# Ledger of designs, part 81: peptides against a protein of PDB entry 5ONS

Target 1, 181 residues: chain A of PDB entry 5ONS
Amino acid sequence: MFKKFDEKENVSNCIQLKTSVIKGIKNQLIEQFPGIEPWLNQIMPKKDPVKIVRCHEHIEILTVNGELLFFRQREGPFYPTLRLLHKYPFILPHQQVDKGAIKFVLSGANIMCPGLTSPGAKLYPAAVDTIVAIMAEGKQHALCVGVMKMSAEDIEKVNKGIGIENIHYLNDGLWHMKTYK

## One batch from the design tools (peptide; made by RFdiffusion4, then SolubleMPNN)

Design b2_p18_4_s2 (from b2_p18_4 with E12K R13A E16A)
Fold by OpenDDE base, seed 1:
Structure b2_p18_4_s2 (fold): chain B 181 residues (1-181), chain A 18 residues (1-18)
Amino acid sequence: as target 1 above (181 residues)
Amino acid sequence: SLEEEIEEALKKALEAQE
């Protein structure tokens, strides 16, 4: 999603959200990520305005005090930014790739099934379309936010093709934005 | 920051693997 993303070239505008819209978004976030509810007041304090950075290709980024929190495309589900995920790693279920897959993940490549079934990888139960944090063997912090394109069960059975779609990864265009005010 | 350190570290690792 952000492989060729550049803040200067791909950001269109920034809009401050109304209270009612913010409430709706918070409810949606809790629905998507139930574990975030106790932390939502810390992540999105009531006293702080919430803004949406509108980007090309129908990408929207939720920000509070310049921090990039969540993003979505074409009004689909919200994804946490890696920066937020690093602070709250429990927001997403995890999948772990082996060491050999790291370089490919960091190039923006989708995660192939063998990288999830090989020694050093850890595959946890997850349904298709589940948003997941991609962890790496020997690494503490998530490398990528992805979406299951196959269920964990099918990844194990088929063990061929794209298991997880790479949505947002370290050193992509979104990562390099850092903040936006 | 911690995030910046992670970015730099992994970037270097990627470059070293190529």
Scores: peptide ipSAE 0.237, ipTM 0.794, DockQ to the pose 0.036
Fold by OpenDDE base, seed 2:
Structure b2_p18_4_s2 (fold): chain B 181 residues (1-181), chain A 18 residues (1-18)
Amino acid sequence: as target 1 above (181 residues)
Amino acid sequence: SLEEEIEEALKKALEAQE
Protein backbone atom coordinates (compact mmCIF):
# COMPACT_ATOMS: atom_id res chain seq x y z
CA MET B 1 0.00 0.00 0.00
CA PHE B 2 2.86 2.38 0.77
CA LYS B 3 5.72 0.98 -1.31
CA LYS B 4 5.85 4.04 -3.54
CA PHE B 5 4.13 6.41 -1.13
CA ASP B 6 5.57 9.86 -0.57
CA GLU B 7 4.09 12.40 1.82
CA LYS B 8 4.87 15.34 -0.41
CA GLU B 9 3.32 13.79 -3.48
CA ASN B 10 0.54 11.59 -2.18
CA VAL B 11 -1.13 13.57 0.62
CA SER B 12 -4.16 15.52 -0.53
CA ASN B 13 -5.47 17.22 2.59
CA CYS B 14 -6.09 16.92 6.31
CA ILE B 15 -9.40 17.32 8.11
CA GLN B 16 -10.30 17.58 11.76
CA LEU B 17 -13.09 15.25 12.76
CA LYS B 18 -16.22 16.15 14.64
CA THR B 19 -16.87 14.55 18.01
CA SER B 20 -19.64 12.35 16.67
CA VAL B 21 -17.38 10.98 13.95
CA ILE B 22 -14.62 10.35 16.47
CA LYS B 23 -17.03 8.39 18.63
CA GLY B 24 -17.99 6.23 15.69
CA ILE B 25 -14.38 5.57 14.81
CA LYS B 26 -13.51 4.65 18.39
CA ASN B 27 -16.36 2.17 18.44
CA GLN B 28 -15.17 0.68 15.18
CA LEU B 29 -11.64 0.36 16.51
CA ILE B 30 -12.87 -1.45 19.60
CA GLU B 31 -14.91 -3.77 17.42
CA GLN B 32 -11.91 -4.56 15.23
CA PHE B 33 -9.41 -4.70 18.07
CA PRO B 34 -11.17 -5.53 21.35
CA GLY B 35 -7.93 -5.53 23.29
CA ILE B 36 -7.40 -1.86 22.56
CA GLU B 37 -10.38 -0.66 24.60
CA PRO B 38 -8.55 -0.15 27.92
CA TRP B 39 -5.86 1.83 26.10
CA LEU B 40 -7.96 3.91 23.76
CA ASN B 41 -8.22 6.91 26.09
CA GLN B 42 -4.44 6.94 26.28
CA ILE B 43 -3.99 6.56 22.53
CA MET B 44 -6.76 9.02 21.69
CA PRO B 45 -7.22 11.37 24.66
CA LYS B 46 -10.63 13.01 24.75
CA LYS B 47 -9.13 16.49 24.92
CA ASP B 48 -7.09 16.03 21.75
CA PRO B 49 -8.45 16.60 18.27
CA VAL B 50 -8.51 13.68 15.88
CA LYS B 51 -7.58 14.28 12.26
CA ILE B 52 -7.66 12.29 9.07
CA VAL B 53 -4.93 12.75 6.51
CA ARG B 54 -6.43 12.03 3.13
CA CYS B 55 -4.07 10.55 0.59
CA HIS B 56 -4.18 9.39 -2.99
CA GLU B 57 -5.61 5.97 -3.81
CA HIS B 58 -8.34 6.49 -1.21
CA ILE B 59 -5.94 6.09 1.71
CA GLU B 60 -6.83 7.76 5.01
CA ILE B 61 -4.55 8.06 8.02
CA LEU B 62 -5.98 8.70 11.48
CA THR B 63 -3.82 11.03 13.57
CA VAL B 64 -3.80 12.52 17.06
CA ASN B 65 -1.32 15.26 17.93
CA GLY B 66 0.53 14.47 14.74
CA GLU B 67 0.95 10.80 15.63
CA LEU B 68 -0.05 8.40 12.88
CA LEU B 69 -2.23 5.81 14.56
CA PHE B 70 -4.35 3.90 12.06
CA PHE B 71 -4.94 3.86 8.34
CA ARG B 72 -7.49 2.46 5.93
CA GLN B 73 -8.13 2.30 2.22
CA ARG B 74 -11.46 2.88 0.54
CA GLU B 75 -13.16 3.03 3.92
CA GLY B 76 -12.24 -0.57 4.62
CA PRO B 77 -10.96 -1.89 7.93
CA PHE B 78 -8.51 0.10 9.98
CA TYR B 79 -4.92 -1.07 10.25
CA PRO B 80 -2.62 0.10 13.03
CA THR B 81 0.55 1.82 11.95
CA LEU B 82 3.75 0.03 12.86
CA ARG B 83 4.62 2.96 15.09
CA LEU B 84 1.49 2.44 17.13
CA LEU B 85 1.87 -1.32 17.01
CA HIS B 86 5.38 -1.08 18.41
CA LYS B 87 3.96 0.76 21.43
CA TYR B 88 1.03 -1.61 21.77
CA PRO B 89 2.14 -4.96 20.34
CA PHE B 90 -0.98 -6.75 21.54
CA ILE B 91 -3.31 -4.85 19.22
CA LEU B 92 -2.88 -7.52 16.56
CA PRO B 93 -2.41 -11.26 16.63
CA HIS B 94 1.09 -12.27 15.59
CA GLN B 95 2.66 -14.45 12.95
CA GLN B 96 6.39 -15.06 12.75
CA VAL B 97 8.49 -15.53 9.63
CA ASP B 98 11.89 -17.17 9.54
CA LYS B 99 15.12 -15.21 9.28
CA GLY B 100 15.37 -15.77 5.56
CA ALA B 101 12.05 -14.05 4.93
CA ILE B 102 13.05 -10.78 6.61
CA LYS B 103 14.71 -9.25 3.56
CA PHE B 104 11.69 -10.00 1.41
CA VAL B 105 9.21 -8.62 3.95
CA LEU B 106 11.23 -5.42 4.17
CA SER B 107 11.10 -5.10 0.39
CA GLY B 108 7.33 -5.13 0.54
CA ALA B 109 6.88 -8.66 -0.73
CA ASN B 110 3.93 -10.76 0.29
CA ILE B 111 4.68 -13.56 2.72
CA MET B 112 4.69 -16.93 1.04
CA CYS B 113 3.50 -20.02 2.88
CA PRO B 114 6.91 -21.68 3.20
CA GLY B 115 8.16 -18.66 5.13
CA LEU B 116 5.48 -19.34 7.73
CA THR B 117 5.94 -23.12 8.01
CA SER B 118 9.73 -23.39 7.92
CA PRO B 119 11.98 -23.84 10.94
CA GLY B 120 12.25 -20.54 12.76
CA ALA B 121 8.77 -19.45 11.77
CA LYS B 122 5.78 -19.61 14.09
CA LEU B 123 2.30 -19.94 12.69
CA TYR B 124 -0.59 -19.23 15.02
CA PRO B 125 -4.28 -19.97 14.45
CA ALA B 126 -5.91 -17.24 12.40
CA ALA B 127 -8.76 -17.00 9.94
CA VAL B 128 -8.51 -15.61 6.44
CA ASP B 129 -8.73 -11.79 6.28
CA THR B 130 -7.35 -11.41 9.82
CA ILE B 131 -5.06 -8.41 10.20
CA VAL B 132 -1.82 -9.62 11.77
CA ALA B 133 1.52 -8.37 12.99
CA ILE B 134 4.40 -9.97 11.14
CA MET B 135 7.19 -10.81 13.53
CA ALA B 136 10.53 -12.32 12.61
CA GLU B 137 12.75 -14.94 14.12
CA GLY B 138 15.15 -13.22 16.48
CA LYS B 139 13.42 -9.84 16.31
CA GLN B 140 11.28 -8.27 19.01
CA HIS B 141 9.42 -5.66 17.00
CA ALA B 142 6.96 -6.18 14.19
CA LEU B 143 8.36 -5.82 10.69
CA CYS B 144 5.07 -5.57 8.92
CA VAL B 145 1.32 -5.32 9.18
CA GLY B 146 -0.35 -7.89 6.99
CA VAL B 147 -3.59 -9.64 6.14
CA MET B 148 -4.09 -13.39 6.16
CA LYS B 149 -4.90 -14.47 2.61
CA MET B 150 -5.23 -18.06 3.76
CA SER B 151 -6.17 -19.45 7.13
CA ALA B 152 -3.33 -20.70 9.27
CA GLU B 153 -4.68 -24.20 8.77
CA ASP B 154 -4.63 -23.88 5.00
CA ILE B 155 -1.14 -22.38 5.06
CA GLU B 156 0.09 -25.52 6.78
CA LYS B 157 -1.80 -27.89 4.48
CA VAL B 158 -1.23 -26.23 1.13
CA ASN B 159 2.12 -24.64 1.98
CA LYS B 160 2.46 -22.76 -1.29
CA GLY B 161 1.32 -19.41 -2.61
CA ILE B 162 0.64 -16.19 -0.75
CA GLY B 163 -0.11 -16.79 2.90
CA ILE B 164 -0.14 -13.18 4.09
CA GLU B 165 -0.45 -9.97 2.10
CA ASN B 166 2.10 -7.30 3.02
CA ILE B 167 0.20 -4.08 3.74
CA HIS B 168 2.62 -1.88 5.69
CA TYR B 169 6.28 -2.60 6.44
CA LEU B 170 9.29 -0.97 8.05
CA ASN B 171 10.85 1.76 5.93
CA ASP B 172 7.92 2.07 3.55
CA GLY B 173 6.40 5.43 2.70
CA LEU B 174 4.09 5.47 5.71
CA TRP B 175 6.93 4.64 8.07
CA HIS B 176 8.99 7.53 6.75
CA MET B 177 6.07 9.92 7.14
CA LYS B 178 6.67 9.72 10.93
CA THR B 179 4.31 12.54 11.96
CA TYR B 180 1.79 14.87 10.39
CA LYS B 181 0.51 18.04 12.08
CA SER A 1 12.95 7.99 18.98
CA LEU A 2 12.32 4.34 19.68
CA GLU A 3 10.78 3.91 16.27
CA GLU A 4 13.82 5.37 14.59
CA GLU A 5 16.05 3.09 16.59
CA ILE A 6 14.03 0.11 15.45
CA GLU A 7 14.28 1.27 11.87
CA GLU A 8 18.01 1.62 12.02
CA ALA A 9 18.58 -1.64 13.83
CA LEU A 10 16.57 -3.67 11.37
CA LYS A 11 18.15 -1.93 8.42
CA LYS A 12 21.58 -2.80 9.71
CA ALA A 13 20.54 -6.36 10.32
CA LEU A 14 19.28 -6.63 6.77
CA GLU A 15 22.51 -5.29 5.35
CA ALA A 16 24.59 -7.55 7.54
CA GLN A 17 22.88 -10.72 6.40
CA GLU A 18 23.56 -10.00 2.73
Scores: peptide ipSAE 0.225, ipTM 0.788, DockQ to the pose 0.039
Fold by OpenDDE base, seed 4:
Structure b2_p18_4_s2 (fold): chain B 181 residues (1-181), chain A 18 residues (1-18)
Amino acid sequence: as target 1 above (181 residues)
Amino acid sequence: SLEEEIEEALKKALEAQE
């Protein structure tokens, strides 16, 4: 989603949200990520305005105090940014790729099934379309936010093709934004 | 800081590509 993304070229505008809209978004976030509920007041304090950074290709980034928290495309589900995920690693279920897959993940490539079933990888139960954090063998912080294109069960059984779609990865265009006020 | 730790991790990951 952000492989060729550039802040100067791909950001259109920034809008401050109304209170009612913020409430709706918070409820949606809790629905998508139940584990975030106890932390949501810390992540999005009531006294702080919430803004949407509108980008090309119908991408929207949710921000508070300049911090990039979540993003979505075409009013679909919200994804946490890696920067938020690093602070709150439990927001997403995890999958772990082997050491050899790291370079491909960091190039923006989708995660192929063998990278999730090989020695050094760890595949946990997850349904298709689940948003997941991509961890790596020997690495502490998530490398990528992805979406399961196959269930964990099917990845193990079929073990061919795209297992997880790469949505947002370290050092992509979104990562380089850092903040936006 | 946490940010410094993340940058260090990224650096190590990128070096592993080489």
Scores: peptide ipSAE 0.211, ipTM 0.785, DockQ to the pose 0.044
Fold by OpenDDE base, seed 3:
Structure b2_p18_4_s2 (fold): chain B 181 residues (1-181), chain A 18 residues (1-18)
Amino acid sequence: as target 1 above (181 residues)
Amino acid sequence: SLEEEIEEALKKALEAQE
């Protein structure tokens, strides 16, 4: 989603949201990520304005005090940014790839099934379309936010094809934005 | 910051692998 993304060229505008809209978004975030509820007031304090950065390709980034928190495309589900996920790693369920897969993930490549079934990988139960944090052996922080294209069960059984789609990864265009005010 | 450190470290690592 952000492989060729550049803040200068791909951001259209930024709008401040009304209170009623913010309430709706918070409810949606709790529905998507139930574990975030106790932390939501810390992540999105009531006194702080919430903004949406509108980008090309129908991408929207939710921000508070310049911090990039979540993003979505075409009014789809929200994804946490890696920067937020590093602060709150429990927001997403995890999957782990082996060391050999790291360079491919960081190039924006999708994660193939064999990279999730190797000895250095750890595959946890997850349904298709689940948004997941991609970890790697020997690394503490998430490398990527992805979407399960197959269930964990099918990845193990079939062990062929794309297991997880790479949505947002370290050093992509979104990562390099850092902040936006 | 932590994120900046991660960004720089991983960038260097990726370049070294190329």
Scores: peptide ipSAE 0.042, ipTM 0.663, DockQ to the pose 0.035

Design b2_p18_4_s3 (from b2_p18_4, 9 letters changed)
Fold by OpenDDE base, seed 3:
Structure b2_p18_4_s3 (fold): chain B 181 residues (1-181), chain A 18 residues (1-18)
Amino acid sequence: as target 1 above (181 residues)
Amino acid sequence: SLEEEIAAAEAAARAAQE
């Protein structure tokens, strides 16, 4: 989603959200990520304005005090930014790729099934369309935010093709954006 | 550390894209 993204070229505008809209978004986030509920007041303090950075390709980034928290495309599901995920790694269920897959993930490549079933990888139960954090063997922090294109069960059984779609990865355009005020 | 891991990841990303 952000392989060729540049803040200077791809950001259109920024708007401050109304209270009612913020409440709706918070409810959506809790529904998508139940584990975030106890932390939501810390992530999005009531006293702080919430903004949406509108970008090309129908991308919207949710921000508080300049921190990029979540993003979505075409009003679809919200994804946490890697920067938020590094602070709150439990927001998403995890999947772990082997050491050899790291360089490909960081190039924006989708995660193929063998990279999730090989020695050094760890495949956890997850349904298709689940948003997941991509971890790597020997690393502590998520490399990528992805979406399960197959269930964990099917990845193990079929073991070929795209297992997880790469949505946001370290050193992509969103990562380099860092903040927006 | 996180900073070291990020730096390494960024370096790997650049190398993979070349």
Scores: peptide ipSAE 0.038, ipTM 0.558, DockQ to the pose 0.034
Fold by OpenDDE base, seed 1:
Structure b2_p18_4_s3 (fold): chain B 181 residues (1-181), chain A 18 residues (1-18)
Amino acid sequence: as target 1 above (181 residues)
Amino acid sequence: SLEEEIAAAEAAARAAQE
């Protein structure tokens, strides 16, 4: 989603959200990520305005005090930014790729099934379309936010093709935005 | 540390993209 993303070229505008809209978004976030509920007041304090950075290709980024928190495309599901996920790693279920897959993930490539079934990888139960944090062998922090293109069961059984779609990865265009006020 | 891991990941990412 952000492989060719550039803040200067791809950000259109920024709007401040109304209280009612913020409430709706918070409810959606809790629905998507139940474990976030106890932390949501810390992540999005009531006293702080919530803004949407509107980008090309129907991408929207939720921000509070300049911090990039979540993003979505075409009003689909929200994804946490890696920067938020690093602070709250429990927001997403995890999958772990092997050492050899790291360089490909960091180039923006989708995660192939063998990188999730080989020694050094850890594949946890997850349905297709689940948003997941991509961990890596020997690393403490998520390298990527992805979406299961196959169920964990099918990844193990078929073990070829794209297992997880790479949505947001370290050092992509969104990562380089860092903040937006 | 997080900072060191991020720096390493970014370096690897740049290398992979070149």
Scores: peptide ipSAE 0.041, ipTM 0.637, DockQ to the pose 0.035
Fold by OpenDDE base, seed 5:
Structure b2_p18_4_s3 (fold): chain B 181 residues (1-181), chain A 18 residues (1-18)
Amino acid sequence: as target 1 above (181 residues)
Amino acid sequence: SLEEEIAAAEAAARAAQE
């Protein structure tokens, strides 16, 4: 989603959200990520304005005090940014790729099944379309936010093709955006 | 290197948690 993203070229505008809209978004976030509920007052303090950075290709980034928190496309599901995920690693269920897959993930490549089934990888139960944090063998912090294109069961059984779609990864355009005020 | 980039990102993430 952000492989060729540049803040100066791909951001259209930024709007401040009304209180009622913020409440709706918070409810959506709790529905998607139930474990985030106790943390929302910390992540999105009531006293702080919430903004949407509107980008090309119908991408929207939710921000508070310049921090990039979540993003979505075409009013689809919200994805946490890696920067938020690094602070709150429990927001998403995890999958772990082996060492050999790291360089490909960081180039924006989708995660192939063998990278999830090989020694050094860890594959956890997950259904198709689940948003997941991609961890790496020997690394502490998530490398990528992805979406299961196959169930964990099918990844193990078929072990061929795209297991997880790469949505947002370290050093992509969103990562380099850092903040937006 | 990519490893250095990862390490730098992780260091920044840890710092942001403090």
Scores: peptide ipSAE 0.085, ipTM 0.715, DockQ to the pose 0.040
Fold by OpenDDE base, seed 2:
Structure b2_p18_4_s3 (fold): chain B 181 residues (1-181), chain A 18 residues (1-18)
Amino acid sequence: as target 1 above (181 residues)
Amino acid sequence: SLEEEIAAAEAAARAAQE
């Protein structure tokens, strides 16, 4: 989503959200990520305005005090930014790729099944379309936010093709934004 | 540290894109 993304070239505008809209978004976030509920007032304090940065390709980034928290495309599901995920790693279920897959993940490549079934990888139960944090063998923090294109069960059985789509990864265009006010 | 890990990951990312 952000492989060829540049803040100066791909951001269109920024809007401040109404209170009612913020409430709706918070409810949606809790629905998508139930574990975030106790932390949501800390992540999005009531006293702080919530903004959406509108980007090209129908990408929207949810921000509070300049921090990039979540993003979505075409009003689809929200994804946490890696920066938020690093603070709250439990927001997403995890999958772990082996060491050999790291460089490909960090280049924006989709995660192939063998990278999830090989020694050093850890594949946890997850249904297709689940948003997941991609961890790496020997690393403590997520390298990527992805979406399961196959269930964990099918990844193990088929063990070929794209297992997880790479959505957002370290050092992509979104990562480089850091903040936006 | 997190910063060191991120820096290493970013370096690897750049190298992979060359």
Scores: peptide ipSAE 0.045, ipTM 0.683, DockQ to the pose 0.035

Design b2_p18_4_s4 (from b2_p18_4, 6 letters changed)
Fold by OpenDDE base, seed 5:
Structure b2_p18_4_s4 (fold): chain B 181 residues (1-181), chain A 18 residues (1-18)
Amino acid sequence: as target 1 above (181 residues)
Amino acid sequence: SMEEEIEAALAKALAEQE
């Protein structure tokens, strides 16, 4: 989603949200990520304005005090940014790729099934379309936010093709954006 | 090296949280 994203070229505008809209978004976030509820007031303090950075390709980034928190495309589900995920790693269920897959993930490549079934990888139960944090063997912090294109069961059984779609990864355009005030 | 770049990216991510 952000492989060729550039803040200077791809950001259209930024709007400050009304309180009613913020409440709606918070409810959506709790629905998607139930475990975030106790932390949501810390992540999105009531006293701080919430903004949406509107980008090309119908991408919207939710920000508070310049911090990029979540993003979505075309009214789809919200994804946490890696920066937020690193602070709150429990927001998403995890999958772990082996060491050899790391460089490909960081290039924006989709995660192929063998990278999730090989020694050093850890594949946990997950349904198709589940948003997941991509961890790596021997690393503490998530490398990528992805979406299951196959169930964990099918990844193990078929072990061929794209298992997880790479949505947002370290050093992509969103990562380099860092902040937006 | 590629490994050094990975570690640098991860280290940077951690540092920016502080």
Scores: peptide ipSAE 0.324, ipTM 0.840, DockQ to the pose 0.035; fails the geometry check
Fold by OpenDDE base, seed 2:
Structure b2_p18_4_s4 (fold): chain B 181 residues (1-181), chain A 18 residues (1-18)
Amino acid sequence: as target 1 above (181 residues)
Amino acid sequence: SMEEEIEAALAKALAEQE
């Protein structure tokens, strides 16, 4: 989603959200990520304005105090940014790729099934369309936010093709954006 | 090496969070 993204070229505008809209978004976030509820007042303090950065290709980034928290495309599901995920790693269920897959993930490539079934990888139960944190063998922090394109069960059985779509990864355009005030 | 490059990229990414 952000392989060719550049803040100067791909950001259109920024809007400050009304209180009622913020409440609706918070409810959506809790629905998607139930474990975030106890932390949401810390992540999005009531006293702080919430903004949406509107980008090309119908991408929207939710920000508080310039911090990039979540993003979505075409009003689809919200994804946490890697920066937020690193602070709150429990927001997403995890999958772990083997060492050999790391360089491909960091280039924005989708995660192929063998990278999730080989020694060094760890595949946990997850349904299709589940948003997941992509961890790496021997690494502490998530490399990528992805979406299951196959269930964990099917990844193990079929073991070929795209298992997880790469949505947001370390050093992509969103990562380099850092903040927006 | 590839390992050194990856570690550097990860380190750079982490540093940019601060």
Scores: peptide ipSAE 0.302, ipTM 0.825, DockQ to the pose 0.030
Fold by OpenDDE base, seed 3:
Structure b2_p18_4_s4 (fold): chain B 181 residues (1-181), chain A 18 residues (1-18)
Amino acid sequence: as target 1 above (181 residues)
Amino acid sequence: SMEEEIEAALAKALAEQE
């Protein structure tokens, strides 16, 4: 989603949301990520304005005090940014790729099934379309936010093709935005 | 090496968090 993304070229505008819209978004976030509920007031304090950075290709980034928190495309599901996920690693279920897959993940490549079933990888139960944090063997921080293209069960059985779609990864265009005020 | 390149990329990414 952000492989060729540049803040100077791909950001259109920024709008401040009204209270009722913010409440709706918070409820949606809790529905998507139930574990975030106790932390949401810390992440999005009521006293702080919430903004949407509108980008090309119908991408929207939710921000508070310049911090990039979540993003979505075409009013689809919200994804946490890696920067938020690093602070709250429990927001998403995890999957772990082996060492050999790391460089490909960091290039924006989708995660192939063998990289999730090989020694050094750890595959946890997850349904298709689940948003997941991509961890790596021997690494502490999430490398990528992805979406299961196959269930964990099918990844193990078939073990061929794209297991997880790479949506947002370290050093992509979104990562390099850092903040937006 | 390939491993060094990966670590450099990770280090760069982490440094940008600060």
Scores: peptide ipSAE 0.291, ipTM 0.817, DockQ to the pose 0.029; fails the geometry check
Fold by OpenDDE base, seed 4:
Structure b2_p18_4_s4 (fold): chain B 181 residues (1-181), chain A 18 residues (1-18)
Amino acid sequence: as target 1 above (181 residues)
Amino acid sequence: SMEEEIEAALAKALAEQE
């Protein structure tokens, strides 16, 4: 989603959200990520305005005090930014790729099934379309936010093709954006 | 900063894979 993203070229405008809209978004975030509820007031304090940075290709980034928190495309599900996920790693369920897959993930490549079933990888139960944090063998912090394109069960059985779609990864265009006020 | 900017984005994507 952000492989060729550049703040100067791909951001169109920024809007401040109304209170009612913010409340709706918070409810959606809790529904998507139940574990975030105790932390949501810390992440999105009531006293702070919430803004959406609108980008090309229908990408929207949710921000508070310039911090990039979540993003979505075409009003689909929200994804946490890696920067937020690093602070709150429990927001997403995890999957772990082997050492050999790291360089490909960091190039923006989708995660292939063998990278999730090989020695050094750890595959946990997850349904198709689940948003997941991509961890790596020997690394502490998530490398990528992805979406299961196959269930964990099918990844093990088929073990061929795209297991997880790479949505946002370290050092992509969103990562380099850092802040927006 | 946050883990040295996540270890300098893991050595800038492993030295940009070069």
Scores: peptide ipSAE 0.432, ipTM 0.881, DockQ to the pose 0.038

Design b2_p18_5_s1 (from b2_p18_5, 8 letters changed)
Fold by OpenDDE base, seed 1:
Structure b2_p18_5_s1 (fold): chain B 181 residues (1-181), chain A 18 residues (1-18)
Amino acid sequence: as target 1 above (181 residues)
Amino acid sequence: QEEEQKKLEEEVRKKLEE
């Protein structure tokens, strides 16, 4: 989603949200990520304005105090940014790729099934379309936010093709955006 | 080009351990 993304070229505008809209978004976030509820007031303090950065290709980024928290495309599901996920790693269920897959993920490549079934990888139960944090063998922080394109069961069984779509990865355009005020 | 990409990947890998 952000492989060719550049803040200067791909951001259209930024709007400050009304309180009612913020409440709606918070409810959506809790629905998507139930575990975030106790932390949501810390992540999005009531006193702080919430903004949406509107980008090309129907991408929206939710920000508070300049911090990029979540993003979505075409008003679909919200994804946490890697920066937020690093602070709150429990927001997403995890999948772990082997060491060999790291370089490909960091190039924006989708995660192939063998990278999830090989020694060093860890594949946890997950349904298709589940948003997941991609962890790397021997690393502490998530390197990617992805979406299951196959169920974990099918990944293990078929072990061919794209298992997880790479949505946002470390060092992509969104990562380099860092902040937006 | 490949060397530059490898350097970038290494930098990112270091960040994973921060």
Scores: peptide ipSAE 0.039, ipTM 0.630, DockQ to the pose 0.030
Fold by OpenDDE base, seed 2:
Structure b2_p18_5_s1 (fold): chain B 181 residues (1-181), chain A 18 residues (1-18)
Amino acid sequence: as target 1 above (181 residues)
Amino acid sequence: QEEEQKKLEEEVRKKLEE
């Protein structure tokens, strides 16, 4: 989603949200990520304005005090930014790739099934279309936010093809955006 | 605080690229 993304070229505008819209978004976030509910007032304090940065390709980034929190495309599901995920790693279920897969993930490549079934990988139960944090063998912090294209069960059984779609990865355009005031 | 956060993020990035 952000492989060729540049803030200067791909951001269209920024709007401040009304309170009713913010409430709706918060409810959606809790629905998507139930574990975030106790932390949501810390992440999105009531006193702070919430903004959406509108980008090309129908990408929207939810921000508070310039911090990039979540993003979505075409008003689909919200994804946490890696920066937020590093602070709150429990927001997403995890999948772990082996050391050899790191360089490919960081190039924006989708994650193939063998990279999730190898000895250095850890595959946890997850349904298709689940948004997941991609961890790596020997690393503490997530390097990618992805979407399960197959269930964990099918990844193990079939062990061929794309297991997880790479949505947002370390050093992509969104990562380099850092903040937006 | 913002500078410290940026430094931490950069450190994390470097570690992940090792």
Scores: peptide ipSAE 0.040, ipTM 0.613, DockQ to the pose 0.038; fails the geometry check
Fold by OpenDDE base, seed 5:
Structure b2_p18_5_s1 (fold): chain B 181 residues (1-181), chain A 18 residues (1-18)
Amino acid sequence: as target 1 above (181 residues)
Amino acid sequence: QEEEQKKLEEEVRKKLEE
């Protein structure tokens, strides 16, 4: 989603949200990520304005105090940014790729099934379309936010093709955006 | 604090790319 993304070229505008809209978004976030509810006041303090950065290709980035928190496309599901995920790693279920897959993930490549079933990888139960944090063998911080294109069960059984779609990865255009005030 | 956080994130990035 952000392989060719650049803040200067791909950001259209920024809108400060009204209280009612913020409440709606918070409810959506809790629905998607139930575990975030106890932390939401810390992530999105009531005293702080919430903004949406509107980008090309119908991408929206939710920000608080310049911090990039979540993003979505075409009003679909929200994805946490890697920066937020590094602070709150429990927001997403995890999948772990082997060491060899790291360089490919960081190039924006989708994650193939063998990279999730090989020694050093760890595959946890997850349904198709589940948003997941991609961890790597020997690393404590997520490399990527992805979406399951196959269930964990099917990945193990079929063990070929795209297992997880790469949505947002370390050092992509969104990562380099860092903050927006 | 923001600068410190950015520094930490950069360190994390570097470690992940190694």
Scores: peptide ipSAE 0.038, ipTM 0.620, DockQ to the pose 0.038; fails the geometry check
Fold by OpenDDE base, seed 3:
Structure b2_p18_5_s1 (fold): chain B 181 residues (1-181), chain A 18 residues (1-18)
Amino acid sequence: as target 1 above (181 residues)
Amino acid sequence: QEEEQKKLEEEVRKKLEE
C-alpha cells in the first residue's frame, strides 16, 4: 500500500474531525480490536483533536498530535501503523516468518506459505482476512502489518502461494512519514 | 500505566504461545 508512497506527492489534504465522528471511529476501533479499549483514552485523549490525512488511492491516516495511529483504504477496516503497534504490540495477533523471509518482507513482498511453515517460523491460528502483525525470527519488533490471504490451517496444508498480503512494512513510505500536524 | 501495559503485553504473549 505504501511502497511508492511519498508525503510530498501523495498527501491531498488534512481535516479535523468533529466529536461525533471521533466517537464513531473509537467504537469501530473497539469492535475491530477489543483489547484496545482500556488504552484508547491514552492513545486518543479526549482533549486532543483528531485529524484525518487524506491521501491518493483513497487512503486515510488517523492522527492525534501529529502521531500517525491508524490507516484505512476505501473506508475499509482500520490498520494500526507500525509505530503504534511497536508501542502496543498486543493490538494484533502475531505471525512469525523465518530469518530468510525478512529481506523480502522489507522490500514489500507478500509472505509466501513456506516462509510461515519453515524452521524458525511460527504459525498461529487465524482466519482468512485477519489483520496480523508480522514478526521475524530473532527480532523483537513487528516488521510488517499484513492480511491473511489463507487461513493458518490452509497455509499449513497447502504450503504454496501467498499466505499473507504485505500491507505496511518497516521503511516504507508510511514509516518515513513519521509525523503529520 | 507503563507497568500495566507490560503486564498486558506479557499476557498476550502467553496466549499467543499456547
Scores: peptide ipSAE 0.026, ipTM 0.535, DockQ to the pose 0.244

